# Peptides against a protein of PDB entry 3VZA: the designs that were tried, part 14

Target 1, 98 residues: chain A of PDB entry 3VZA
Amino acid sequence: RVERLCKSKELFEERLGLEIRRIHNEQLQFIFRHIDHKDPDKPYMFTLSINEQGDYEVTSCTPPLDCISEFQLKVRETNNFSAFIANIRKAFTALSFK
Target 2, 62 residues: chain B of PDB entry 3VZA
Amino acid sequence: AAYVTQLYYKISRIDWDYEVEPARIKGIHYGPDIAQPINMDSSHHSRCFISDYLWSLVPTAW

## One batch from the design tools (peptide; aimed at target 1 R22)

Design b2_p13_6_s3 (made by RFdiffusion4, then SolubleMPNN; from b2_p13_6, 9 letters changed)
Fold by OpenDDE base, seed 4:
Structure b2_p13_6_s3 (fold): chain B 98 residues (1-98), chain C 62 residues (1-62), chain A 13 residues (1-13)
Amino acid sequence: as target 1 above (98 residues)
Amino acid sequence: as target 2 above (62 residues)
Amino acid sequence: AADDLLKKLLSIK
């Protein structure tokens, strides 16, 4: 079963182009690839933590997104984490066309 | 790894079929309305297309 | 409020 879990992670990473890492200071790093069709390996990433209030907090975003603060507000309001991640990817995709 | 895979499911709502050959992208997307099958031949698509397609299954409505 | 799954992920030593 451990082998299946590892395989599952690998499949998600490759197929979604999304890597999830736990990094220092109790943060999660979300690394999107396969965003720029001209440079599929180019990373687009953000880091996320949970503050003392128990709310999601974006601690970094590279490249920066104007909408990230609004998305943080939205996910706090709706708790729709799926939409949160999907919207960030959508925003990164839009940014890659600039 | 279990928590990470659970997070991937929470994000994507996709459950993969692990019994198929690597070139076959097969699974089920559990959307808000009905479950939809995923069944792609990866050799027919770019990595970016595959990712874009799969993400297109994920609703962006808050 | 943040999901418990995220909290669990971040609490792992």
Scores: peptide ipSAE 0.635, ipTM 0.958, DockQ to the pose 0.136
OpenDDE base, seeds 1, 2, 3, 5: peptide ipSAE 0.460, 0.443, 0.380, 0.452; ipTM 0.953, 0.952, 0.947, 0.952

Design b2_p13_6_s4 (made by RFdiffusion4, then SolubleMPNN; from b2_p13_6, 8 letters changed)
Fold by OpenDDE base, seed 2:
Structure b2_p13_6_s4 (fold): chain B 98 residues (1-98), chain C 62 residues (1-62), chain A 13 residues (1-13)
Amino acid sequence: as target 1 above (98 residues)
Amino acid sequence: as target 2 above (62 residues)
Amino acid sequence: AADDLLKKLLAIK
């Protein structure tokens, strides 16, 4: 099972171009790659925590996204974490065309 | 690794076939309406195309 | 829920 879990993680990382890391101060870092077809390894990332109120909180976003605060609100309202991540990737993708 | 793989599933709703050769991207996407197979030859596509395609399976409606 | 999973992830030492 451990081997399968490790392989699963690697497959998701490569195929989705999404790395998920635990970082300092009880945060998760989400690193998107494969966004820019001209530079597939260029990272687009944000960090996430659960604040004192128990709500999702984006603690950083690089590069910045104007829509990130709205997405934070939406995920708090809907608890649709899948849509949250997918919309962020969509926004990063749009940004890469600018 | 169990929690992170669970998170990947919560995000993507994809379950991979772990028994196929590395060049074969095979799995199932479990959408809200119907499960759809994934079956790609990675040698025929760029990494960016593959990722874009897989993410296209994930609904963005809140 | 995802938040529970995230909390578990964040709690791992």
Scores: peptide ipSAE 0.461, ipTM 0.953, DockQ to the pose 0.139
OpenDDE base, seeds 1, 3, 4, 5: peptide ipSAE 0.460, 0.386, 0.387, 0.459; ipTM 0.953, 0.948, 0.948, 0.953; seed 4 fails the geometry check

Design b2_p13_7 (made by RFdiffusion4)
Pose (drawn by RFdiffusion4):
Structure b2_p13_7 (pose): chain A 98 residues (1-98), chain B 62 residues (1-62), chain P 13 residues (1-13)
Amino acid sequence: as target 1 above (98 residues)
Amino acid sequence: as target 2 above (62 residues)
Amino acid sequence: MTAKELIKKIIES
């Protein structure tokens, strides 16, 4: 029951290297690990809220990505949240080789 | 707990097989077109490869 | 549910 839900969360966390935390001020923090193969535990994170207009809003990005504002505009336009997350991970992977 | 796992599905479109040994990464990836099976041996791969590979299943087109 | 709806439910939980 609840065991299955916790198990599912842990499988996603470990396999995708992605954790989701609900933090202060109506935000979710997305933490990617397994990005830098030389340091698999190093995190890359961003935070997100749904603003008063009901729009996706990236409220911080650590380390910064220069393309995340473009991604915000795209996710608002297309409502493609899956691609938004996938493109942010691709950007953190690339940043790690800069 | 259910809401976060539902969002993982929305993001990855993966449903895990919960009835397998921990060493097996098994599940199905869903898409616009026919669903695809996943059955990997975790012992054969690094954690990073597993994550990179699984993420490569997620389309990046907007 | 949509991703926005789920995000909001997570936040409200």

Design b2_p13_7_s1 (made by RFdiffusion4, then SolubleMPNN; from b2_p13_7, 4 letters changed)
Fold by OpenDDE base, seed 1:
Structure b2_p13_7_s1 (fold): chain B 98 residues (1-98), chain C 62 residues (1-62), chain A 13 residues (1-13)
Amino acid sequence: as target 1 above (98 residues)
Amino acid sequence: as target 2 above (62 residues)
Amino acid sequence: MSPFELLKKIIES
């Protein structure tokens, strides 16, 4: 099972171009790659935590996204975490076009 | 790793087929209405195209 | 588990 889980994670990371890492101060870092077709390895990332109120909180976003605050509000309202992540990737993609 | 892989599933709704050759991207995307098979030859596509395609399967409606 | 619960588990592990 452990071997299968490791393989699963690797497949998701490569195929989705999304890496999920636990970092300091009880945060998760979401790293998107395969965004810029001219530079597939260029990372686009944000960090996420659960605040004292128990809400999703974006603690950083690199590069910055004007829409990130709105997305944070939307995910709190809808609890649609999938759409949250997908919309962030969509926004990063749009940003990559300059 | 169990929680992380579960999270990937919750995000993407994709379940991979782990028994195929590495170059074959095969799985199932479980959309809200229809389950859609995924079956791609990775050698025919760029990494960016593959990722874009897979993410296109994920609804962005809130 | 919900994504929220999964996130908490990952963060707290």
Scores: peptide ipSAE 0.801, ipTM 0.964, DockQ to the pose 0.936
OpenDDE base, seeds 2, 3, 4, 5: peptide ipSAE 0.798, 0.800, 0.797, 0.794; ipTM 0.964, 0.964, 0.964, 0.964; seed 4 fails the geometry check

Design b2_p13_7_s2 (made by RFdiffusion4, then SolubleMPNN; from b2_p13_7, 5 letters changed)
Fold by OpenDDE base, seed 1:
Structure b2_p13_7_s2 (fold): chain B 98 residues (1-98), chain C 62 residues (1-62), chain A 13 residues (1-13)
Amino acid sequence: as target 1 above (98 residues)
Amino acid sequence: as target 2 above (62 residues)
Amino acid sequence: MSSFELMRKIIES
């Protein structure tokens, strides 16, 4: 099972171009790659925590996204975590067009 | 890794087929209405195209 | 588990 889990993680990372890391201060870092077709390895990332109130909170976003605050509000309202992550990727993609 | 892989599933709703050759991207996307099979030859596509395609399966409606 | 619960498990592990 451990081997399968490791393989699963690797497949998701490569195929989705999304890496999920636990970082300091009880946060998750979401790292998107494969965004810029001219530079597939360029990372686009944000960090996420659960604040004192028990809500999703974006603690950083690199590069910055104007829409990130709105997305944070939407995910708190809908609890649609999938749409939250997907919309962030969509926003990063749009940003890569400059 | 168990929780992380489960989180990947919660995000993407994709379940991979782990028994196929490495170059074959095969799985199932469980959308809100119907399940959609995934079956791609990775050698025919760029990494960016593959990722874009897979993410296109994920609804962005809140 | 929900995405929220999973995330919580990950960040607290």
Scores: peptide ipSAE 0.797, ipTM 0.965, DockQ to the pose 0.962
OpenDDE base, seeds 2, 3, 4, 5: peptide ipSAE 0.796, 0.796, 0.798, 0.795; ipTM 0.965, 0.965, 0.965, 0.965; seeds 4, 5 fail the geometry check

Design b2_p13_7_s3 (made by RFdiffusion4, then SolubleMPNN; from b2_p13_7, 6 letters changed)
Fold by OpenDDE base, seed 4:
Structure b2_p13_7_s3 (fold): chain B 98 residues (1-98), chain C 62 residues (1-62), chain A 13 residues (1-13)
Amino acid sequence: as target 1 above (98 residues)
Amino acid sequence: as target 2 above (62 residues)
Amino acid sequence: MSSFELLRQIIES
């Protein structure tokens, strides 16, 4: 089962172009690739924590997204984490065209 | 890796077929109304196209 | 397990 889980993680990373990493200070780093078709390996990333109040908190976003604070509000209201991640990717995609 | 793979499922709602050849991207996307199969030959598509396609399956409505 | 719970497990593991 462990072997399958490792394979599963690798498949998701490659196919979705999304890597999820634990980083310092109890944060998760979400790294999107395959965003820019001219530079598929260019990373677009944000970091996320759960603050003392138990709320999702975006602690960084590179490159910056002007919509990230609104998305943080939306995910807190809806708890729709899937839409949260998908909308961030959509925003990064839009940014890559500029 | 169990929690991470579960999180990937919570995000994408995709379940992969792990028994096919490496170049075959095969699985099922579980949408809110219907489940749809995924079946692609990765050698016929760019990495960006594949990712864009898979993410297009994920609803963005809050 | 909810996505929130999964996130907590990943962070705390």
Scores: peptide ipSAE 0.780, ipTM 0.964, DockQ to the pose 0.972
OpenDDE base, seeds 1, 2, 3, 5: peptide ipSAE 0.776, 0.776, 0.776, 0.776; ipTM 0.964, 0.964, 0.964, 0.964; seed 5 fails the geometry check

Design b2_p13_7_s4 (made by RFdiffusion4, then SolubleMPNN; from b2_p13_7, 6 letters changed)
Fold by OpenDDE base, seed 3:
Structure b2_p13_7_s4 (fold): chain B 98 residues (1-98), chain C 62 residues (1-62), chain A 13 residues (1-13)
Amino acid sequence: as target 1 above (98 residues)
Amino acid sequence: as target 2 above (62 residues)
Amino acid sequence: MSVFELLRQIIES
């Protein structure tokens, strides 16, 4: 089972170009790659925590996204985490063309 | 990695076929209305194209 | 398990 889980994680990481890491201070780091077709390994990332109120909180975003605060609000309102991640990737993609 | 893999499923709604050769990207995307098969030859596409395609399956509507 | 619960488990692991 451990081998299967490891394989699954690796497939998701490579195919979606999304890595999820636990980092310091009780945060999760979401790292997108395969965004820039000219530089597929260039990372686009944000960090996420659950604050004292139990709400999703974006603690950093690199490169910065103007829409990230709105997305944080939307995910808190809708609890649609899938759309949250997908929209962030969409925004990073748009940014890569600028 | 059980929680992480479950999280990937919650995000993407993709279930991979783990029995095929590594170059074959095969699975099922479970949308709200209908399940769609995924079946790609990775050697025919760039990593960016593959990722873009898979993410295109994920709804962005809140 | 909800996404929220999954995230908490990952954070606290």
Scores: peptide ipSAE 0.809, ipTM 0.964, DockQ to the pose 0.929
OpenDDE base, seeds 1, 2, 4, 5: peptide ipSAE 0.807, 0.808, 0.807, 0.807; ipTM 0.964, 0.964, 0.964, 0.964

Design b2_p13_8 (made by RFdiffusion4)
Pose (drawn by RFdiffusion4):
Structure b2_p13_8 (pose): chain A 98 residues (1-98), chain B 62 residues (1-62), chain P 13 residues (1-13)
Amino acid sequence: as target 1 above (98 residues)
Amino acid sequence: as target 2 above (62 residues)
Amino acid sequence: SVKELILKIIHAP
C-alpha cells in the first residue's frame, strides 16, 4: 500500500538519481545526482514554481545553466515537461565537463 | 507520496516491476509507439551508468 | 495536466 508508494519513490530516486522536494514559497526543488561520474553524490539542482498566470517558472538554478531560460520558454510553449527535465539534465551533464 | 511517483512517471514514462530482487532493475518504458522492457543487473553497472542509461530512454525532442 | 499535478504536489496537505 503506502509501502509500495515509498518503495516506488526510492526506486526512482536511486535509479534516476533525481529527488523532488517540496520547499518553501510554493516551489519544488529538483536535485540531480549521478551527474559527475567522478563524484556521483554531487548535486545539481533547480527550483520551479507555477506562477500566478499558471505558467512554469524556474526560480533558481544551482549551478547556473545559460540555457535554462530558453528551456523555460520552450516548456511553456510545448507543455512538454518530460523533455524540459530531460534537457536540463543533459545541460548539467555538459556543464560538468566545461 | 502518490503525487510525486505520478510525476516521476510523467517525466520518465517508466513503470517498475516491484516484485523482483533489489539487484534487478526491471520495468517497462512507455512512449508514442510500442512499450519497451528494461531488465538490468545493477551489480554489473555503476550508479552513474544506470542513471545515464535510464535517462537516455527519455526523448529530448520538444 | 502536469501543471495541475505540480500544483497538487505543492498544495497537498

Design b2_p13_8_s1 (made by RFdiffusion4, then SolubleMPNN; from b2_p13_8, 6 letters changed)
Fold by OpenDDE base, seed 3:
Structure b2_p13_8_s1 (fold): chain B 98 residues (1-98), chain C 62 residues (1-62), chain A 13 residues (1-13)
Amino acid sequence: as target 1 above (98 residues)
Amino acid sequence: as target 2 above (62 residues)
Amino acid sequence: SVLDLLRQIINAP
């Protein structure tokens, strides 16, 4: 089972171009790659924590997204974490064309 | 790794077929209504195209 | 829930 779990993680990382890492100060780092077709390895990332109230809180976003604060509000209202991540990737994709 | 893989499923709703050859991207996407198969030959596509396609399966409606 | 899952990842040993 451990071998299967390791393989599963690797497949998700490569196929979705999304890496998830635990970093300092009780935060998760979400790293998107495969965004820029001209530079597939260029990372687009944000960090996330859960604040004392139990709410999702974006602590950083690189490159910055104007819509990230709105998305944080939406995920708190809807608890649709899947849509949250997908919309962030969509926004990064749009940014790569500018 | 168990928690992280669970999170990937919660985000993407994709379950991979782990028994196929490495060049085959095969799995099932579980949408809100009907489950849909994924079956791609990775040798025919760029990494960016594959990722874009898979993410296109994930609804963005809140 | 996703929230609980995230907490487990953040606080994992």
Scores: peptide ipSAE 0.774, ipTM 0.963, DockQ to the pose 0.975
OpenDDE base, seeds 1, 2, 4, 5: peptide ipSAE 0.773, 0.773, 0.772, 0.772; ipTM 0.963, 0.963, 0.963, 0.963

Design b2_p13_8_s2 (made by RFdiffusion4, then SolubleMPNN; from b2_p13_8, 8 letters changed)
Fold by OpenDDE base, seed 1:
Structure b2_p13_8_s2 (fold): chain B 98 residues (1-98), chain C 62 residues (1-62), chain A 13 residues (1-13)
Amino acid sequence: as target 1 above (98 residues)
Amino acid sequence: as target 2 above (62 residues)
Amino acid sequence: SDIDLLRQIINSP
């Protein structure tokens, strides 16, 4: 099972172009690649924590997104974490076109 | 990696087929309606196209 | 829940 789990993670990372890692101060970092077709390895990332109130909180976003605060509100309202991540990727994609 | 793979599933709703050749991207996407098979030859597409396609399967409606 | 899963990831060794 461990071997399959490792393979599963690798497949998701490569095929979705999404890496998830733990970082300091009880945060998760979400790193998107394969966003810019002209620069597929360019990372687009944000960090996320669960605050003291138990709510999703974006602690950083690089490059910055004007819509990130709205998305944070939406995910708190809907609890649709999948849509949250997908919309962030969509926003990064739009940003890559400049 | 168990929790992380669970998170990937919660995000994407994709279950991979692990018994196929590495160049074959095969799995099932469990959307809100009928489950949709995924079956691609990775050699026919760029990494960006593959990622864009897979993410296009994920609903963005809140 | 998704939040519980996130907490588990954050707090995992």
Scores: peptide ipSAE 0.738, ipTM 0.961, DockQ to the pose 0.950
OpenDDE base, seeds 2, 3, 4, 5: peptide ipSAE 0.737, 0.737, 0.738, 0.737; ipTM 0.961, 0.962, 0.962, 0.961

Design b2_p13_8_s3 (made by RFdiffusion4, then SolubleMPNN; from b2_p13_8, 7 letters changed)
Fold by OpenDDE base, seed 3:
Structure b2_p13_8_s3 (fold): chain B 98 residues (1-98), chain C 62 residues (1-62), chain A 13 residues (1-13)
Amino acid sequence: as target 1 above (98 residues)
Amino acid sequence: as target 2 above (62 residues)
Amino acid sequence: SVLDLLRQIINSP
């Protein structure tokens, strides 16, 4: 089972172009690749924590997204984490064309 | 890795077929309506195209 | 829940 779990993680990372890391100060780092077709390895990332109130909190976003604060509000309202991540990727994709 | 793989499923709603050859991207996407099969030959597509396609399966409606 | 799952990842040894 451990071997299968490792393989699963690797498949998700490569196929979705999304890496998830635990970093300092009780945060998760979400790293998107495969965004820019001209530079597939270029990372687009944000960090996430859960604050003292139990709410999702974006602690950084690189490159910055104007819509990230709105998305944080929406995910707190809806608890639709899937849509949250997908919309962030969509926004990064749009940014890569500018 | 168990928690991380669970998180990937919660995000994407994709379950991979782990028994196929490495070049085959095969699985099932479980959307809100009907489950959709995924079956791609990775040698026919760029990494970016594959990722874009898979993410296109994930609803963005809140 | 996703929230609980995230907490487990964050606090995992």
Scores: peptide ipSAE 0.774, ipTM 0.963, DockQ to the pose 0.975
OpenDDE base, seeds 1, 2, 4, 5: peptide ipSAE 0.773, 0.773, 0.772, 0.772; ipTM 0.963, 0.963, 0.963, 0.963; seed 1 fails the geometry check

Design b2_p13_8_s4 (made by RFdiffusion4, then SolubleMPNN; from b2_p13_8, 7 letters changed)
Fold by OpenDDE base, seed 5:
Structure b2_p13_8_s4 (fold): chain B 98 residues (1-98), chain C 62 residues (1-62), chain A 13 residues (1-13)
Amino acid sequence: as target 1 above (98 residues)
Amino acid sequence: as target 2 above (62 residues)
Amino acid sequence: SDLELLRQIINSP
């Protein structure tokens, strides 16, 4: 089971180009790659925590996204975490075209 | 690892077929409608194309 | 829930 879980994680990381890390101060880091077709390994990332109120809170975004605050509001309203992540990737993709 | 893989599923709604050769990207996407198969030869596509395609399966409607 | 899962990941040993 552990071996399968490790394989599953690796498949998701490679195929989705999304890495998920736990970092300091009780945060998760989401790292997107495969965004820029001219530079597939260039990372686009944001960090996320759950604040004192129990709400999703984006603590950083690199490169910055104008829409990230709106997405944070939307995910708090809808609790649609899948759409949250997908929309962030979509925004990073748009940003990569400069 | 169990929690992380569960999170990947919650994000993507993809379940991989783990019994195929590494070059075969095979699985099932469980969208709001009928489940759809995924079956790609990774050697025929760039990593970026594959990722873009898979993410295109994920609804962005809130 | 997604929120609970995230908490589990964040707080997992």
Scores: peptide ipSAE 0.695, ipTM 0.960, DockQ to the pose 0.972
OpenDDE base, seeds 1, 2, 3, 4: peptide ipSAE 0.692, 0.694, 0.692, 0.692; ipTM 0.960, 0.960, 0.960, 0.960; seed 3 fails the geometry check

## One batch from the design tools (peptide; aimed at target 1 L48)

Design b2_p14_1 (made by RFdiffusion4)
Pose (drawn by RFdiffusion4):
Structure b2_p14_1 (pose): chain A 98 residues (1-98), chain B 62 residues (1-62), chain P 14 residues (1-14)
Amino acid sequence: as target 1 above (98 residues)
Amino acid sequence: as target 2 above (62 residues)
Amino acid sequence: MTAKELILKIINSP
């Protein structure tokens, strides 16, 4: 029951290396791990809210990505949240080699 | 708890097989077209490869 | 439900 739900969350967290936290001021924090193979536990994170217009809004990005504003515009236009998350992870992987 | 796991599905389109040993990464990835099985031995791979591989199943086209 | 709706549910859930 509830055990299955917790198990599912843990499997996703471990397998995708992605954790989602509900934090202050109506935000969710997405934390990617398993990005840098030399340091698998190092986090890369961004925070997101749905603003008063009902739009996706990235409220911070640590470390910063220069493409995340473009991604915000694209996710707003296409409503493709899956691709938005996938492209942010690709950007953090690339940033790690800069 | 259910809302976060639902969002994981929306993000990755993966449904896990919850009835397998912990060492097996088993599930199905869904898409526009036919669903694809996943059955990996976690002991054969690094955590990073597993994550990179699973994420490679997620399309990046907008 | 959409991903946006789920995000709102997560934020607003007790």

Design b2_p14_1_s1 (made by RFdiffusion4, then SolubleMPNN; from b2_p14_1, 5 letters changed)
Fold by OpenDDE base, seed 4:
Structure b2_p14_1_s1 (fold): chain B 98 residues (1-98), chain C 62 residues (1-62), chain A 14 residues (1-14)
Amino acid sequence: as target 1 above (98 residues)
Amino acid sequence: as target 2 above (62 residues)
Amino acid sequence: MTAFELMRQIISSP
C-alpha cells in the first residue's frame, strides 16, 4: 500500500499540478504549477492553517490575490474545501493572463 | 501519504487507475451528480492542458 | 474524514 500511496501522490502532483507540503508552524503549503502555459513550472502558492478558533486561515498567498480573503470567508461558511482550492486555482489562472 | 492522498481526493474527487501504463491518464471523477470516466493519452497533451482539463471537472460553486 | 479533519491530521502528525 505504501507504494500505491506514493504513486498516488505523484500522480496527483503531476496531473493536477498541485503540490501539498507541510511547513513550519502547523501549516500546509499549496503549490500550483501548470498555471501559465508559457511558463508551466512557475509556482502559484498559498499557505493554510487552522487557527486557535478552529477556522481555516490563509497565512500567505504568492502572488497575492485580492479575492483570497473572500474565499477564506466562503470556505468557513460552506466548508466546501474543494471549491475553495478550485477557486484559488481559477483566480491564479486569471492572474496569469495579467 | 495516506492523509495527503485522501486530501487530494477531497479536493479533486478523482480516483486514479493505478494499473495502466504511465502515459495513460485513467480514472474516475466523482461529481455531485454522476461519476465520469477519465481516459486520456498524456503524450497527446501538454501538462498545462491536462491540469486545466482535470481542474475543469471540479465545481467552483460554493 | 472531511478535508478539515484530514488537514488537521496532516499538520498534527509527527
Scores: peptide ipSAE 0.782, ipTM 0.963, DockQ to the pose 0.970
OpenDDE base, seeds 1, 2, 3, 5: peptide ipSAE 0.781, 0.782, 0.780, 0.781; ipTM 0.963, 0.963, 0.964, 0.963

Design b2_p14_1_s2 (made by RFdiffusion4, then SolubleMPNN; from b2_p14_1, 6 letters changed)
Fold by OpenDDE base, seed 4:
Structure b2_p14_1_s2 (fold): chain B 98 residues (1-98), chain C 62 residues (1-62), chain A 14 residues (1-14)
Amino acid sequence: as target 1 above (98 residues)
Amino acid sequence: as target 2 above (62 residues)
Amino acid sequence: MSAFELMKQIINAP
């Protein structure tokens, strides 16, 4: 099962172009690649924590997204984590065209 | 690693077929209404196309 | 397990 789990993670990372890493200060880093078709390895990333109030909190976003604060609000309201991540990717994609 | 893979599922709603050859991207996307099969030859597509396609399966409605 | 709970587990895992 461990081998399958490792394979699963690798498949998700490659196919979704999304890496999830635990970093310092109790945060997860989400790293998107395959965003810019001219530079598939260019990373687009944000970090996420759960604050002491128990809410999702975006602690960084690189490159910055104007919509990230609104998305943070939306995910807190809806708890739709899937839409949260997908919308961030969509926003990064839009940014890559500018 | 189990939690991470589960989180990927919570994000994408995709379950991979792990028994196919590496070049075959095969799985199931579980949408809100129906499940849709995924079956594509990765050698025929760019990495960006594959990722864009898979993410297109994920609803963005809150 | 919810995404929220999963994230907690990942963050707090050894």
Scores: peptide ipSAE 0.790, ipTM 0.964, DockQ to the pose 0.977
OpenDDE base, seeds 1, 2, 3, 5: peptide ipSAE 0.784, 0.787, 0.778, 0.788; ipTM 0.963, 0.964, 0.964, 0.964

Design b2_p14_1_s3 (made by RFdiffusion4, then SolubleMPNN; from b2_p14_1, 4 letters changed)
Fold by OpenDDE base, seed 3:
Structure b2_p14_1_s3 (fold): chain B 98 residues (1-98), chain C 62 residues (1-62), chain A 14 residues (1-14)
Amino acid sequence: as target 1 above (98 residues)
Amino acid sequence: as target 2 above (62 residues)
Amino acid sequence: MTAFELMKKIIESP
């Protein structure tokens, strides 16, 4: 089962171009790749925590997204985590076109 | 690892077929109304195209 | 388990 779980994680990372890492201070780092077709390995990332109020909180976003604060509000309101992540990727994609 | 893979499913709603050759991207995307099969040959596509396609399956409506 | 609960489990994992 452990081998299968490792394989599953690797498949998601490669196919979705999304890596999820636990980092310091009880945060998750979401790293998107495969955004820029001219530079597929260029990372687009944000960090996420759960604050003392029990709410999703974006603690960093690189490169910065103007819409990230709005998305944080939306996910708190809807609890649609899937749409939250997908919209962030969509925004990063748009940003990559410059 | 179990929690992470479950989180990937919560994000993408994709369940992979782990019994196929590595070059075959096969699975099922579970949408709100219907389930749609995924079946593509990765050797015919760029990594970016594959990722873009898979993410296109994920609804962005809140 | 919800995405929220999963995230909590991940960040709390040793």
Scores: peptide ipSAE 0.785, ipTM 0.964, DockQ to the pose 0.969
OpenDDE base, seeds 1, 2, 4, 5: peptide ipSAE 0.784, 0.784, 0.785, 0.783; ipTM 0.963, 0.963, 0.963, 0.963; seed 5 fails the geometry check

